# Designs tried in a protein design run: peptides against a protein of PDB entry 5K2M. Part 186

Target 1, 273 residues: chain A of PDB entry 5K2M
Amino acid sequence: MRIGITYTVLRREEMAIKERAGEFGEVVMLHEDDLLFPGNYDLDVVIIRNVSHFKALYTARLFESEGIPTVNSSRLIFEAGDKLFATLRLAGKVPVPEWKAALSEGGALRVPDSLGYPLVSKPVFGSWGRLLAKVNDRDSLEAVLEHRKWMKNPLYGIHYFQEFVEKPGRDIRSYVIGGEFVGAIYRYSNHWITNTARGGKAEPCSDPEVEELSVKAWEAFGEGALAIDIFESEKGLLVNEVNPNMEFKNAARVTGADMAGKLVEYAVEVAKT

## One batch from the design tools (peptide; made by RFdiffusion4, then SolubleMPNN)

Design b2_p27_4_s1 (from b2_p27_4, 12 letters changed)
Fold by OpenDDE base, seed 3:
Structure b2_p27_4_s1 (fold): chain B 273 residues (1-273), chain A 27 residues (1-27)
Amino acid sequence: as target 1 above (273 residues)
Amino acid sequence: MTEELFAKADELEPDWREVAERLLAEE
């Protein structure tokens, strides 16, 4: 078994994946600077750990073109890494926050007629709560739309909105790999954007409803390794988004779950199919 | 090492700078 690991930076996650992969076979670490295609790669599977969504997507597709399977697949990265495409999958299987999409400014200006205020503006791509805006009124909506017109990437012209969900000062992040629930954490924050990267406390989440909902959310895609972001609302649990390039350092530390081992085990299974 | 990491980070997508800042804050 020869296991490739693509990476942009050696994080604690990539170090843990490398260590665990060494128990199953030969490990080939591939920095982004080492990747040239077409190439002659002698690998049974590649674990994709590129930081960029687009670099991860293209790297996965390039290895697949050489007949080498990837974890995650380029298909999963494409569908799960876009917030709108992910919402389209999730909405058919699990409760999600109310949402609207518009393809023009004139369409976007009518979104409050359906969702009301406050609402949340999201880009369809990007991680870590970047360019999230809480929109409280018409003036704030017009300002967000005006700024989006001058952004260079045409994907910023895809207007995605959610209802604003009042949260109990925390959210939930769960992990599902190959259809198995691996663990979950609470992420505490005094800000409406809950992210552990911004100094939030993490605690273990042991809730059977979270486990069941997380597996159902994974089944909307039907493959790979996903981190799942869940809100606690007055309407019950809502699946907000999924991440096909999961960070798990804090979750592994807090829960004691072997997330790196589970990811490698799944990659070895994919290599044998 | 830190300044070289940030200089390389600016050549990478904005995502990398946030990752680098987080990694440095945890060390």
Scores: peptide ipSAE 0.009, ipTM 0.505, DockQ to the pose 0.139
Fold by OpenDDE base, seed 1:
Structure b2_p27_4_s1 (fold): chain B 273 residues (1-273), chain A 27 residues (1-27)
Amino acid sequence: as target 1 above (273 residues)
Amino acid sequence: MTEELFAKADELEPDWREVAERLLAEE
């Protein structure tokens, strides 16, 4: 068994994945600078840990083109890593926040007619709460839309909105790998954006409803390793988004769950299929 | 090392600034 691990930065997650992969076979660490295609890679599976969503997506697709399976697959990275495409999968299986998509500024200006105010503007791509805007009124909506016109990436012209969900000063991040629930954490924040990356406190979450909902959310995609962001709302639990390139250092530390081991075990299973 | 990480982050996708800020917050 030869296990590739692609990475941009050697984080605690990549170190843990490397260590656990060594128990199953030979580990080949592949920095982004080492990746040239087409190549002659002698690998049974590749674990994708590139930080950039697009670099992860293209790296996965490039290895797949050479007959090497990846964790996650390029399909999963594509569908789960885009907030709109992920919402389309999730909305058919689990409760999600109310959402609207508009393909023009004129369409986006009509979103409040359905969602009301306050609403949340999201880019379809991006991580750690970047370019999330709480839009309280029309003036704020017009300002966000005006700024989006001047952004270079055409994907900023895809206007994705959610209802603003009132949360109890926290959200939930769960982890499902190969259809198995691995663990969950509460992420505490005094800001409406709850993210441990922004200095939020993490605590273990042991809730059977979270576990059941997390597995159902994973089943909407049907493969791979996903982090799942869940809101506690007055309407009950809502699946906000999923991440096919999960950070888990805080969750592993707080829960004691072997997330790196579970990821490697799943990659080894994928290599054998 | 920090300045080089930020300089690379300015040339790279916006994702790198947050990675850099996060790495610096963990040191």
Scores: peptide ipSAE 0.008, ipTM 0.474, DockQ to the pose 0.123; fails the geometry check
Fold by OpenDDE base, seed 5:
Structure b2_p27_4_s1 (fold): chain B 273 residues (1-273), chain A 27 residues (1-27)
Amino acid sequence: as target 1 above (273 residues)
Amino acid sequence: MTEELFAKADELEPDWREVAERLLAEE
């Protein structure tokens, strides 16, 4: 067994994955600077840990073109790593926040007619609550749309909105790998954007409803390793988003779950299929 | 490594800045 691990930065997660992969075979660490295609890679599977969504997507697709399976697959990275495409998968299987998408400013200006105020503006790509805006009124909506016109990436012209969900000062992050629930945490924050990476406290979440919902959310995609962000709302649990390039250091520390081991075990299973 | 990551963050995807900030917070 030869296991590739692609990476941009050697984080705690990549170190843990490397260590656990060494128990199953030879480990080949592949920094982004080492990746040239087409190549003659002698690998049974590649674990994708590139930080950039697009770099991860293209890296996975390039290995797949050489007949090497990846965890996650380029399909999963594409569908789960885009907030709108992820919503399209999730909305057919699990409760999600109410959402609207518009392809023009004129379309976006009509979103409040359906969702009301306050609403949340999101880019379809990006992580850690970057470029999230709570839009409380028309003036704020016009300002967000004006700023989007001057952003260089054309994907900022894809206008994705959600209802603003009132949360109990926390959200839930769960982890599902190969269809198995691995664990979940509460993320506490006094800010409407809850994220442990922004200084939020993490605590274990042991809730059978969260476990069931997390597995159903994973089944909307049907493969790979996903982190799942869940809101506690007055309407019950809502699946907000998924992440196909999950950070798990805080969750592993808090829950004691062997997330790196589970990821490697799944990659070894994929290599044998 | 960290300084190079910050220098690249100005030119690269915004994800690099946050990764760099996190790496510094772990030291």
Scores: peptide ipSAE 0.009, ipTM 0.512, DockQ to the pose 0.151; fails the geometry check
Fold by OpenDDE base, seed 2:
Structure b2_p27_4_s1 (fold): chain B 273 residues (1-273), chain A 27 residues (1-27)
Amino acid sequence: as target 1 above (273 residues)
Amino acid sequence: MTEELFAKADELEPDWREVAERLLAEE
């Protein structure tokens, strides 16, 4: 078996995936600079670890066009990596924060009529809490909308809003790979944006309700490896978002779960189908 | 080196700046 691993930067995750993949077959590391299509790739499966959502999406689709399966698939990357498209999948299966989408400034200005204040403005793409805004009032909404007009990427003109969820100074990050729950962590932060990337503490989460909800959230997509962000709210657990290009170094360290091994095992299964 | 990494990261999707910041913080 020949396992490709596409990457932009060799992080702890990519190093762990490489190491574990070596136990199952020959490993071919593919930096973004090594990727040229159409190409003659002799690979049974490719693990997609490009940092950019769009580069990951296009890389997956390009390998699939050569008849090589990918983990994650371009379909999953497309549906899970867009916050709005992910919400559309999740909302049919699991509790989600209340949301609205608007396609114009005039539409966005009416969002508070349905959801009230405070709101969270999110770009449909992007990671690590980038361009998340807590919108407390009309003036803040107008400011966010004004700034979006001057952003170069037209996707910033897609206005996605959620209700602001009061959290107990933490959120939950769970991991589901091939439909198996692998582990979960609490991410602590003194800021309303809970992100371990910003120096937040991580602790193990051992909650059967989180496990069940995480599997149901994965079933909304029905394939691949997902990190799942869950909020603890007054109305119970809410699935906020999913990530088809997950970071797991902190979760693996804190839980002791073999995230890299489970990802490789799933990729080997995909290669055999 | 840091400014060039940030400039390349800004030309890349905005997520790259944060990746660069993390990589620099882990050194």
Scores: peptide ipSAE 0.009, ipTM 0.492, DockQ to the pose 0.130; fails the geometry check

Design b2_p27_4_s2 (from b2_p27_4, 12 letters changed)
Fold by OpenDDE base, seed 5:
Structure b2_p27_4_s2 (fold): chain B 273 residues (1-273), chain A 27 residues (1-27)
Amino acid sequence: as target 1 above (273 residues)
Amino acid sequence: MTEELFKEADELEPDAEEIARRLLEEE
């Protein structure tokens, strides 16, 4: 067994994955600077840990073109790593926050007629709550849309909105790998954006409803390793988003779950299929 | 269309790498 691990930055997660992969075979660490295609890679599977969504997507697709399976697959990275495409998968299987998408400013200006205020503006790509805006009124909506016109990336012209969900000062992050629930945490924050990477406290979450919902959310995609962000709302649990390039250091520390081991075990299973 | 989308996406990605680096330095 030869296991590739692609990475941009050697995080605690990548170190843990490397260590656990060494128990199953030879480990080949592949920094982004080492990646040239087409290449004659002698690998049975590649674990994708590139920080960039697009670099991860293309890296996965390039290995797949050489007949090497990846965890996650380029399909999963594409569908789960885009907030709108992820919502399209999730909305057919699990409760999600109310959402609207518009392809023009004129369309976006009509979103409040359906969702009301306050609403949340999101880019379809990006992590750690970057470029999230709580839009409380018409003036704020016009401002967000005006600023987006001057952003260079054409993906900012894809206007994705959600209802603003009132949360109990926390959200839930769960982890599902190969269809198995691995664990969940509460993330506490006094800010409407809850994220442990922004200094939020993490605590274990042991809730059978969270476990069941997390597995159902994973089944909307049907493969790979996902982190799942869940909101506690007055309407019950809502699946907000998924992440196909999960950070798990805080969750592993808090829960004691062997997330790196579970990821490697799944990659070894994929290599044998 | 694809190259422009990528070049412009990549201009935002340094921020993701920088955030990842900072997260390593804070621990």
Scores: peptide ipSAE 0.015, ipTM 0.504, DockQ to the pose 0.358
Fold by OpenDDE base, seed 2:
Structure b2_p27_4_s2 (fold): chain B 273 residues (1-273), chain A 27 residues (1-27)
Amino acid sequence: as target 1 above (273 residues)
Amino acid sequence: MTEELFKEADELEPDAEEIARRLLEEE
């Protein structure tokens, strides 16, 4: 078996995936600079680890066009990596924060009529809490909308909003790979944006309700490896978002779960189908 | 490290509208 691993930067995750993949077959590391299509790739499966959502998506689709399966698939990367498209999948299966989408400034200005204040403005793409805004009032909404007009990427003109969920100074990050729950962590932050990349503490989460909800959230997509962000709210657990290009170094360290091994095992299963 | 990852991710997010459109047309 020949396992490709595409990457932008060799992080702890990519190093762990490389190491574990070596136990199952020959490993071919593919930096973004090594990728040229159409190409003659002799690979049974490719693990997609490009940092960019769009580079990951295109890389997956390009390998699939050569008849090489990918983990994750281009379909999953597309549906899970867009916050709005992910919400559309999730909302049919699991509790999600209340949300609205608007396709114009005039539409966006009416969002508070349905959701009230405070709101969270999110770009449909992006990671690590970039361009998340807590919108407390009309003036803040107008400022966010004004700034979006001057952003170069047209996707910033897709106005996605959620209700602001009061959290107990933490959120939950769970991991589901091939439909198996692998583990979960609490991410602590004194800021309303809980992100371990911003220096938050992580602790193990052992909650059967989190496990069940995480599997149901994965079943909304039905394939691949997902990190799942869950909020603890007054109305119970809410699935906030999913990530098809997950970071797991902190979760693996804190839980002792073999995230890299489980990802490779799943990729080997995909290669055999 | 985190700022470098942010720069790389910002530099790596091209015009996403055309991408989303093409993928939605293939479904």
Scores: peptide ipSAE 0.009, ipTM 0.449, DockQ to the pose 0.064
Fold by OpenDDE base, seed 3:
Structure b2_p27_4_s2 (fold): chain B 273 residues (1-273), chain A 27 residues (1-27)
Amino acid sequence: as target 1 above (273 residues)
Amino acid sequence: MTEELFKEADELEPDAEEIARRLLEEE
């Protein structure tokens, strides 16, 4: 078994994946600077750990074009890494926050007629809560739309909105790999954007409803390794988004779950199919 | 068109690499 691992930055996650992969076979670390295509890669599977959504997507597709399977697949990265495409999958299987999409400024200006205020503006791509805006009124909506109009990337012209969900000062992040629930954490924050990368406290989450909902959310895609972001609302649990390039350092530390081992085990299964 | 989309995606992603570096420094 020869296991490739693509990476941009050698994080704690990539170190843990490398260590666990060494128990199953030969490990080939591939920095982004090492990747040239077409290439002659002698690999049974590649674990995709590029930080970039687009670099991860294209890296996966390039290896797949040479007959080498990837974890995650380019299909999963494409559908799960876009917030709107992910919402389209999730909305048919699990409760999600109320949402609207508009393809023009004139369409976006009518979103409050359906969602009301406050609402959340999201870009369809990007991680870490970048360019999230809480929109409280018409003036704030017009300002967000005006700024988006001058952004160079045409994907910023895809207007995605959610209802603002009042959260109990935390959210939930769960992990599902190959359809198995691996673990979950609470992420505490005094800000409406909950992210552990911004200094949030993490605690273990042991809730059977979270486990069941997380597996159902994964089943909307039907493959791979996903981190799942869940809100606690007055309406119950809501699946907000999924991440096909999961960070698990804090979750592994807090829960003691072997997330790196589970990811490698799944990659070895994919290599054998 | 596609090259500019990728360059801009890459130009927006230094923040993710920088965040990844900061997360390593907090360890």
Scores: peptide ipSAE 0.016, ipTM 0.492, DockQ to the pose 0.351
Fold by OpenDDE base, seed 1:
Structure b2_p27_4_s2 (fold): chain B 273 residues (1-273), chain A 27 residues (1-27)
Amino acid sequence: as target 1 above (273 residues)
Amino acid sequence: MTEELFKEADELEPDAEEIARRLLEEE
């Protein structure tokens, strides 16, 4: 068994994945600078840990083109890593926040007619709560839309909005790998954006409803390793988004769950299929 | 369309790497 691990930065997650992969076979660490295609890679599976969503997506697809399976697959990275495409999968299986997509500024200006105010503007791509805006009124909506016109990336012209969900000063992040629930944490924040990467406190979450909902959210995609962001709302639990390139250092530390081991075990299973 | 997506991904990616680096420095 030869296990590739692609990475941009050697984080605690990549170190843990490397260590656990060493128990199953030979480990080949592949920094982004080491990746040239087409190549002659002698690998049974590749664990994708590139920080960039697009680099992760293209890296996965490039290895797949050479007959090497990846964790996650390029299909999963594509569908789960785009907030709109992920919403389309999730909305058919689990409760999600109310959402609207508009393909023009004129369409986006009509979103409040359905969602009301306050609403949340999201880019379809991006991590760590970047470019999330709480839009309280029309003037704020017009300002966000004006700024988006001057952003170069045409994906900023895809206007994705959610209802603003009132949360109890926290959200939930769960982890499902190969259809198995691995663990969950509460992420505490005094800000409406809850993210442990922004200095939020993490605590273990042991809730059977969270476990059941997390597995159902994973089943909307049907493969791979996903982090799942869940809101506690007045309407009950809502699946906000999923991440096919999960950070888990805080969750592993707080829960004691072997997330790196579970990821490697799943990659080894994928290599054998 | 595709070339514009790539040039702009390259402009956004340094930000992702810088964020990842900052997250490591806060540990």
Scores: peptide ipSAE 0.017, ipTM 0.489, DockQ to the pose 0.313

Design b2_p27_4_s3 (from b2_p27_4, 13 letters changed)
Fold by OpenDDE base, seed 4:
Structure b2_p27_4_s3 (fold): chain B 273 residues (1-273), chain A 27 residues (1-27)
Amino acid sequence: as target 1 above (273 residues)
Amino acid sequence: MTEELFAEADRLEPDADEVALRLLEEE
């Protein structure tokens, strides 16, 4: 068994994955700067740990083009890593926040007619609550739309909106790998954007409803390793988003779950299929 | 320093702010 691990930065997650992968076979660390395609890679599977969504997507697709399976697959990265595409998968399977998509400013200006205010404006790509805006009124909506016109990436012209969900000062992040629930945490924040990377506290979440919902959310995609972001709302649990390029250092620390080991075990299973 | 790092991360990669934030947390 030869296990590739692609990475941009050697984080705690990549160190843990490397260590656990060494128990199953030979580990080949592949820094992003060393990746050239087409190549002569002799690997049974590649664990994709590129930081960028797009670099992860293209890296996965490039290895797949050489007949090397990846965890996650390029399909999963594509569908789960885009907030709109993820919503399209999730909405038919699990409760999600109410959402609208518009492809023009004129379309976006009609979103409040359906969702009301306040809204959350999201880019379809990106992480850490970057470019999330709470839109409380028409003037704020117009300002967000104006700023989007000056952004160079054309994907900022894809207008994705959710209802604003009132949360109890926390959200839930769960982890499902190969269809198995691995663990969950509460992420505490006094800000409406809950993120542990912004100094939020994490605590273990042991809730059977979270476990069941997390597995159902994973089943909407049907493969790979996903982090799942769940909101506690007045309407019950809502699946907000999924992440195919998960951080798990805080969750592993807080839960004691061997998330790196579970990811490697799944990659080894994928290599054998 | 932080703003320059984020601006450069944005220029290099839309998700590179992630790396920048992590590197700052490890210092």
Scores: peptide ipSAE 0.009, ipTM 0.464, DockQ to the pose 0.128; fails the geometry check
Fold by OpenDDE base, seed 1:
Structure b2_p27_4_s3 (fold): chain B 273 residues (1-273), chain A 27 residues (1-27)
Amino acid sequence: as target 1 above (273 residues)
Amino acid sequence: MTEELFAEADRLEPDADEVALRLLEEE
């Protein structure tokens, strides 16, 4: 078995994936600079670890066009990596924060009539809480919308909003790979944006309700490896978003779960199907 | 940013991961 691993930078995750993949076969590390298509790749499966959502999506689709399966698939990356498309999948299966999408400024200005204030403005793409805005009033909404007009990417013209969820100074990140729950962590922050990459403390989360909800959230997509972000709210657990290009260094460290091994095991299963 | 500089930044500044990842997505 020949396992490709595409990457932008060798993070702790990519190093762990490489090490575990070596137990199952020959490992071919493929930096973004090594990727030319159409190519003649002798690979049974490719693990996609490109940092950019779009580079990951296109890389997966390019390998699939050559008959090489990918983890994650281009379909999953597309549907899960877009916050709006992910919400559309999730909302049919699990509790999610109340949300609205608008396709114009005039539409976006009516969102508070439904969600009220405060609300959260999100781009449909992007990671690590970039361009998240807590919008407390009309003036703040108008400011966010004005700034979005001058952004180059047309996807910034897709206005996605959520209710502001009051959280207990933390959120939950869980991991589901191939339909199996692998682990979860609490991410502590005094800021309304909880992210361990922003200096947030991580602790193990051992909650059967989180496990059940995480599996149901994965079933909304029905394939691949996902990180799942869950809020503890007054309404109960809410699935906020999913990530098809998950970081897991903090979760692996804190829980002791072999997330890299589970990802490789799943990729090997995909290669055999 | 080179992989070595990224790894070194991650070791020296735990918050540098986010900064480095932001820089990589802008490239």
Scores: peptide ipSAE 0.009, ipTM 0.501, DockQ to the pose 0.056; fails the geometry check
Fold by OpenDDE base, seed 2:
Structure b2_p27_4_s3 (fold): chain B 273 residues (1-273), chain A 27 residues (1-27)
Amino acid sequence: as target 1 above (273 residues)
Amino acid sequence: MTEELFAEADRLEPDADEVALRLLEEE
């Protein structure tokens, strides 16, 4: 068994994955600078840990073109890593926040007619709550739309909105790998963006409803390793988003779950199919 | 080191800046 690990930066997650992969076979660390295609990669599977969504997507697709399976697959990265495409998968299987998509400013200006205020503007790509805006009124909506016109990436012209969900000063992040629930955490924040990267605390989440919902959310995609962001709302649990390029150091530390080992075990299973 | 991490992060999707910041805070 030869396990590739693609990476941009050696984070705690990549170090843990490397260590655990060494128990199952030979490990080949592949920095982005080492990746040239077409290439001659003698690998049974590749674990994709590129930081960029697009670099991860293209890296996965390039290995797949050479007959090497990836975790996650390019299909999963594509569908789960785009917030709108992920919503399209999730909405048919699990409760999600109310959402609208618009393809023009004139379309976006009509979103409040259906969602009301406050609403959340999201880019379809990106992590850590970047370019998330709580839009409380028309003036704020116009400002967000004006700024989007001057953004260089055409994907910023895809206007994705959700209802604003009132949260109890926390959200839930769960982890499902190969259809198995691995663990969940509460992420606490004094800000409406509850990402632990902004100085939030993490605590274990032991809720059977979270476990069941997390597995159902994973089943909307049907493969791979996903982090799942869940909101506690007045309407019950809502699946907000999924991440096919998950950070798990805080969750592993807090829960004691072997997320790196479970990811490697799944990659070894994928290599054998 | 910090400026190089940010410059590399800026060349990555803007997500890389926050990764770089977090890596610097953990060192």
Scores: peptide ipSAE 0.015, ipTM 0.503, DockQ to the pose 0.156; fails the geometry check
Fold by OpenDDE base, seed 3:
Structure b2_p27_4_s3 (fold): chain B 273 residues (1-273), chain A 27 residues (1-27)
Amino acid sequence: as target 1 above (273 residues)
Amino acid sequence: MTEELFAEADRLEPDADEVALRLLEEE
């Protein structure tokens, strides 16, 4: 068994994945600067740990073109890493926040007729709460739309909105790998954007409803390793988004779950199929 | 078009490398 690991930065997650992969076979660390295609890679599977959504997507697709399976697959990265495409998968299987998509400014201006105010504007791509806006009124909506016109990336012309969900000062992040629930954490924040990258306290989440919902959310995609963001709302649990490039150091530390081991075990299973 | 999408994704993602680095420094 020869296991590739692609990476941009050697994080705690990549170090843990490398260590656990060494128990199953030979490990080949591949920095982004080492990647040239077409190549002659002698690998049975590649674990994709590029920080970039797009670099991860294309790296996965390039290895797949050489006949080497990836975790996650380029298909999963594509569908789960886009907030709108992820919502389209999730909405048929699990409760999600109310959402609207518009393909023009004139369409976007009618979104409040359905969602009301406050609403949340999201780019379809990007991480760490970047370009998330809580839109409280018409003037704020017009300002967000005006700024989007001047952004060069055409994906900013895809207008994705959600209802604003009132949360109890926390959200839930769960982890499902190969269809197995691995663990969950509460992420505490005084800000409406709850993100561990912003210094939020993490605590273990042991809730059977979270476990069941997390597995159902993973089943909407049917493969790979996903982090799942869940909101506690007045309507019950809502699946907000999924992440195919999961960070798990805080969750592994807080829960004691062997997330790196579970990811490697799944990659070894994928290599054998 | 694809290169511009990547260059702009890559321009948006230096923040991801910096966030990853900051996340390494805060632990």
Scores: peptide ipSAE 0.008, ipTM 0.477, DockQ to the pose 0.329

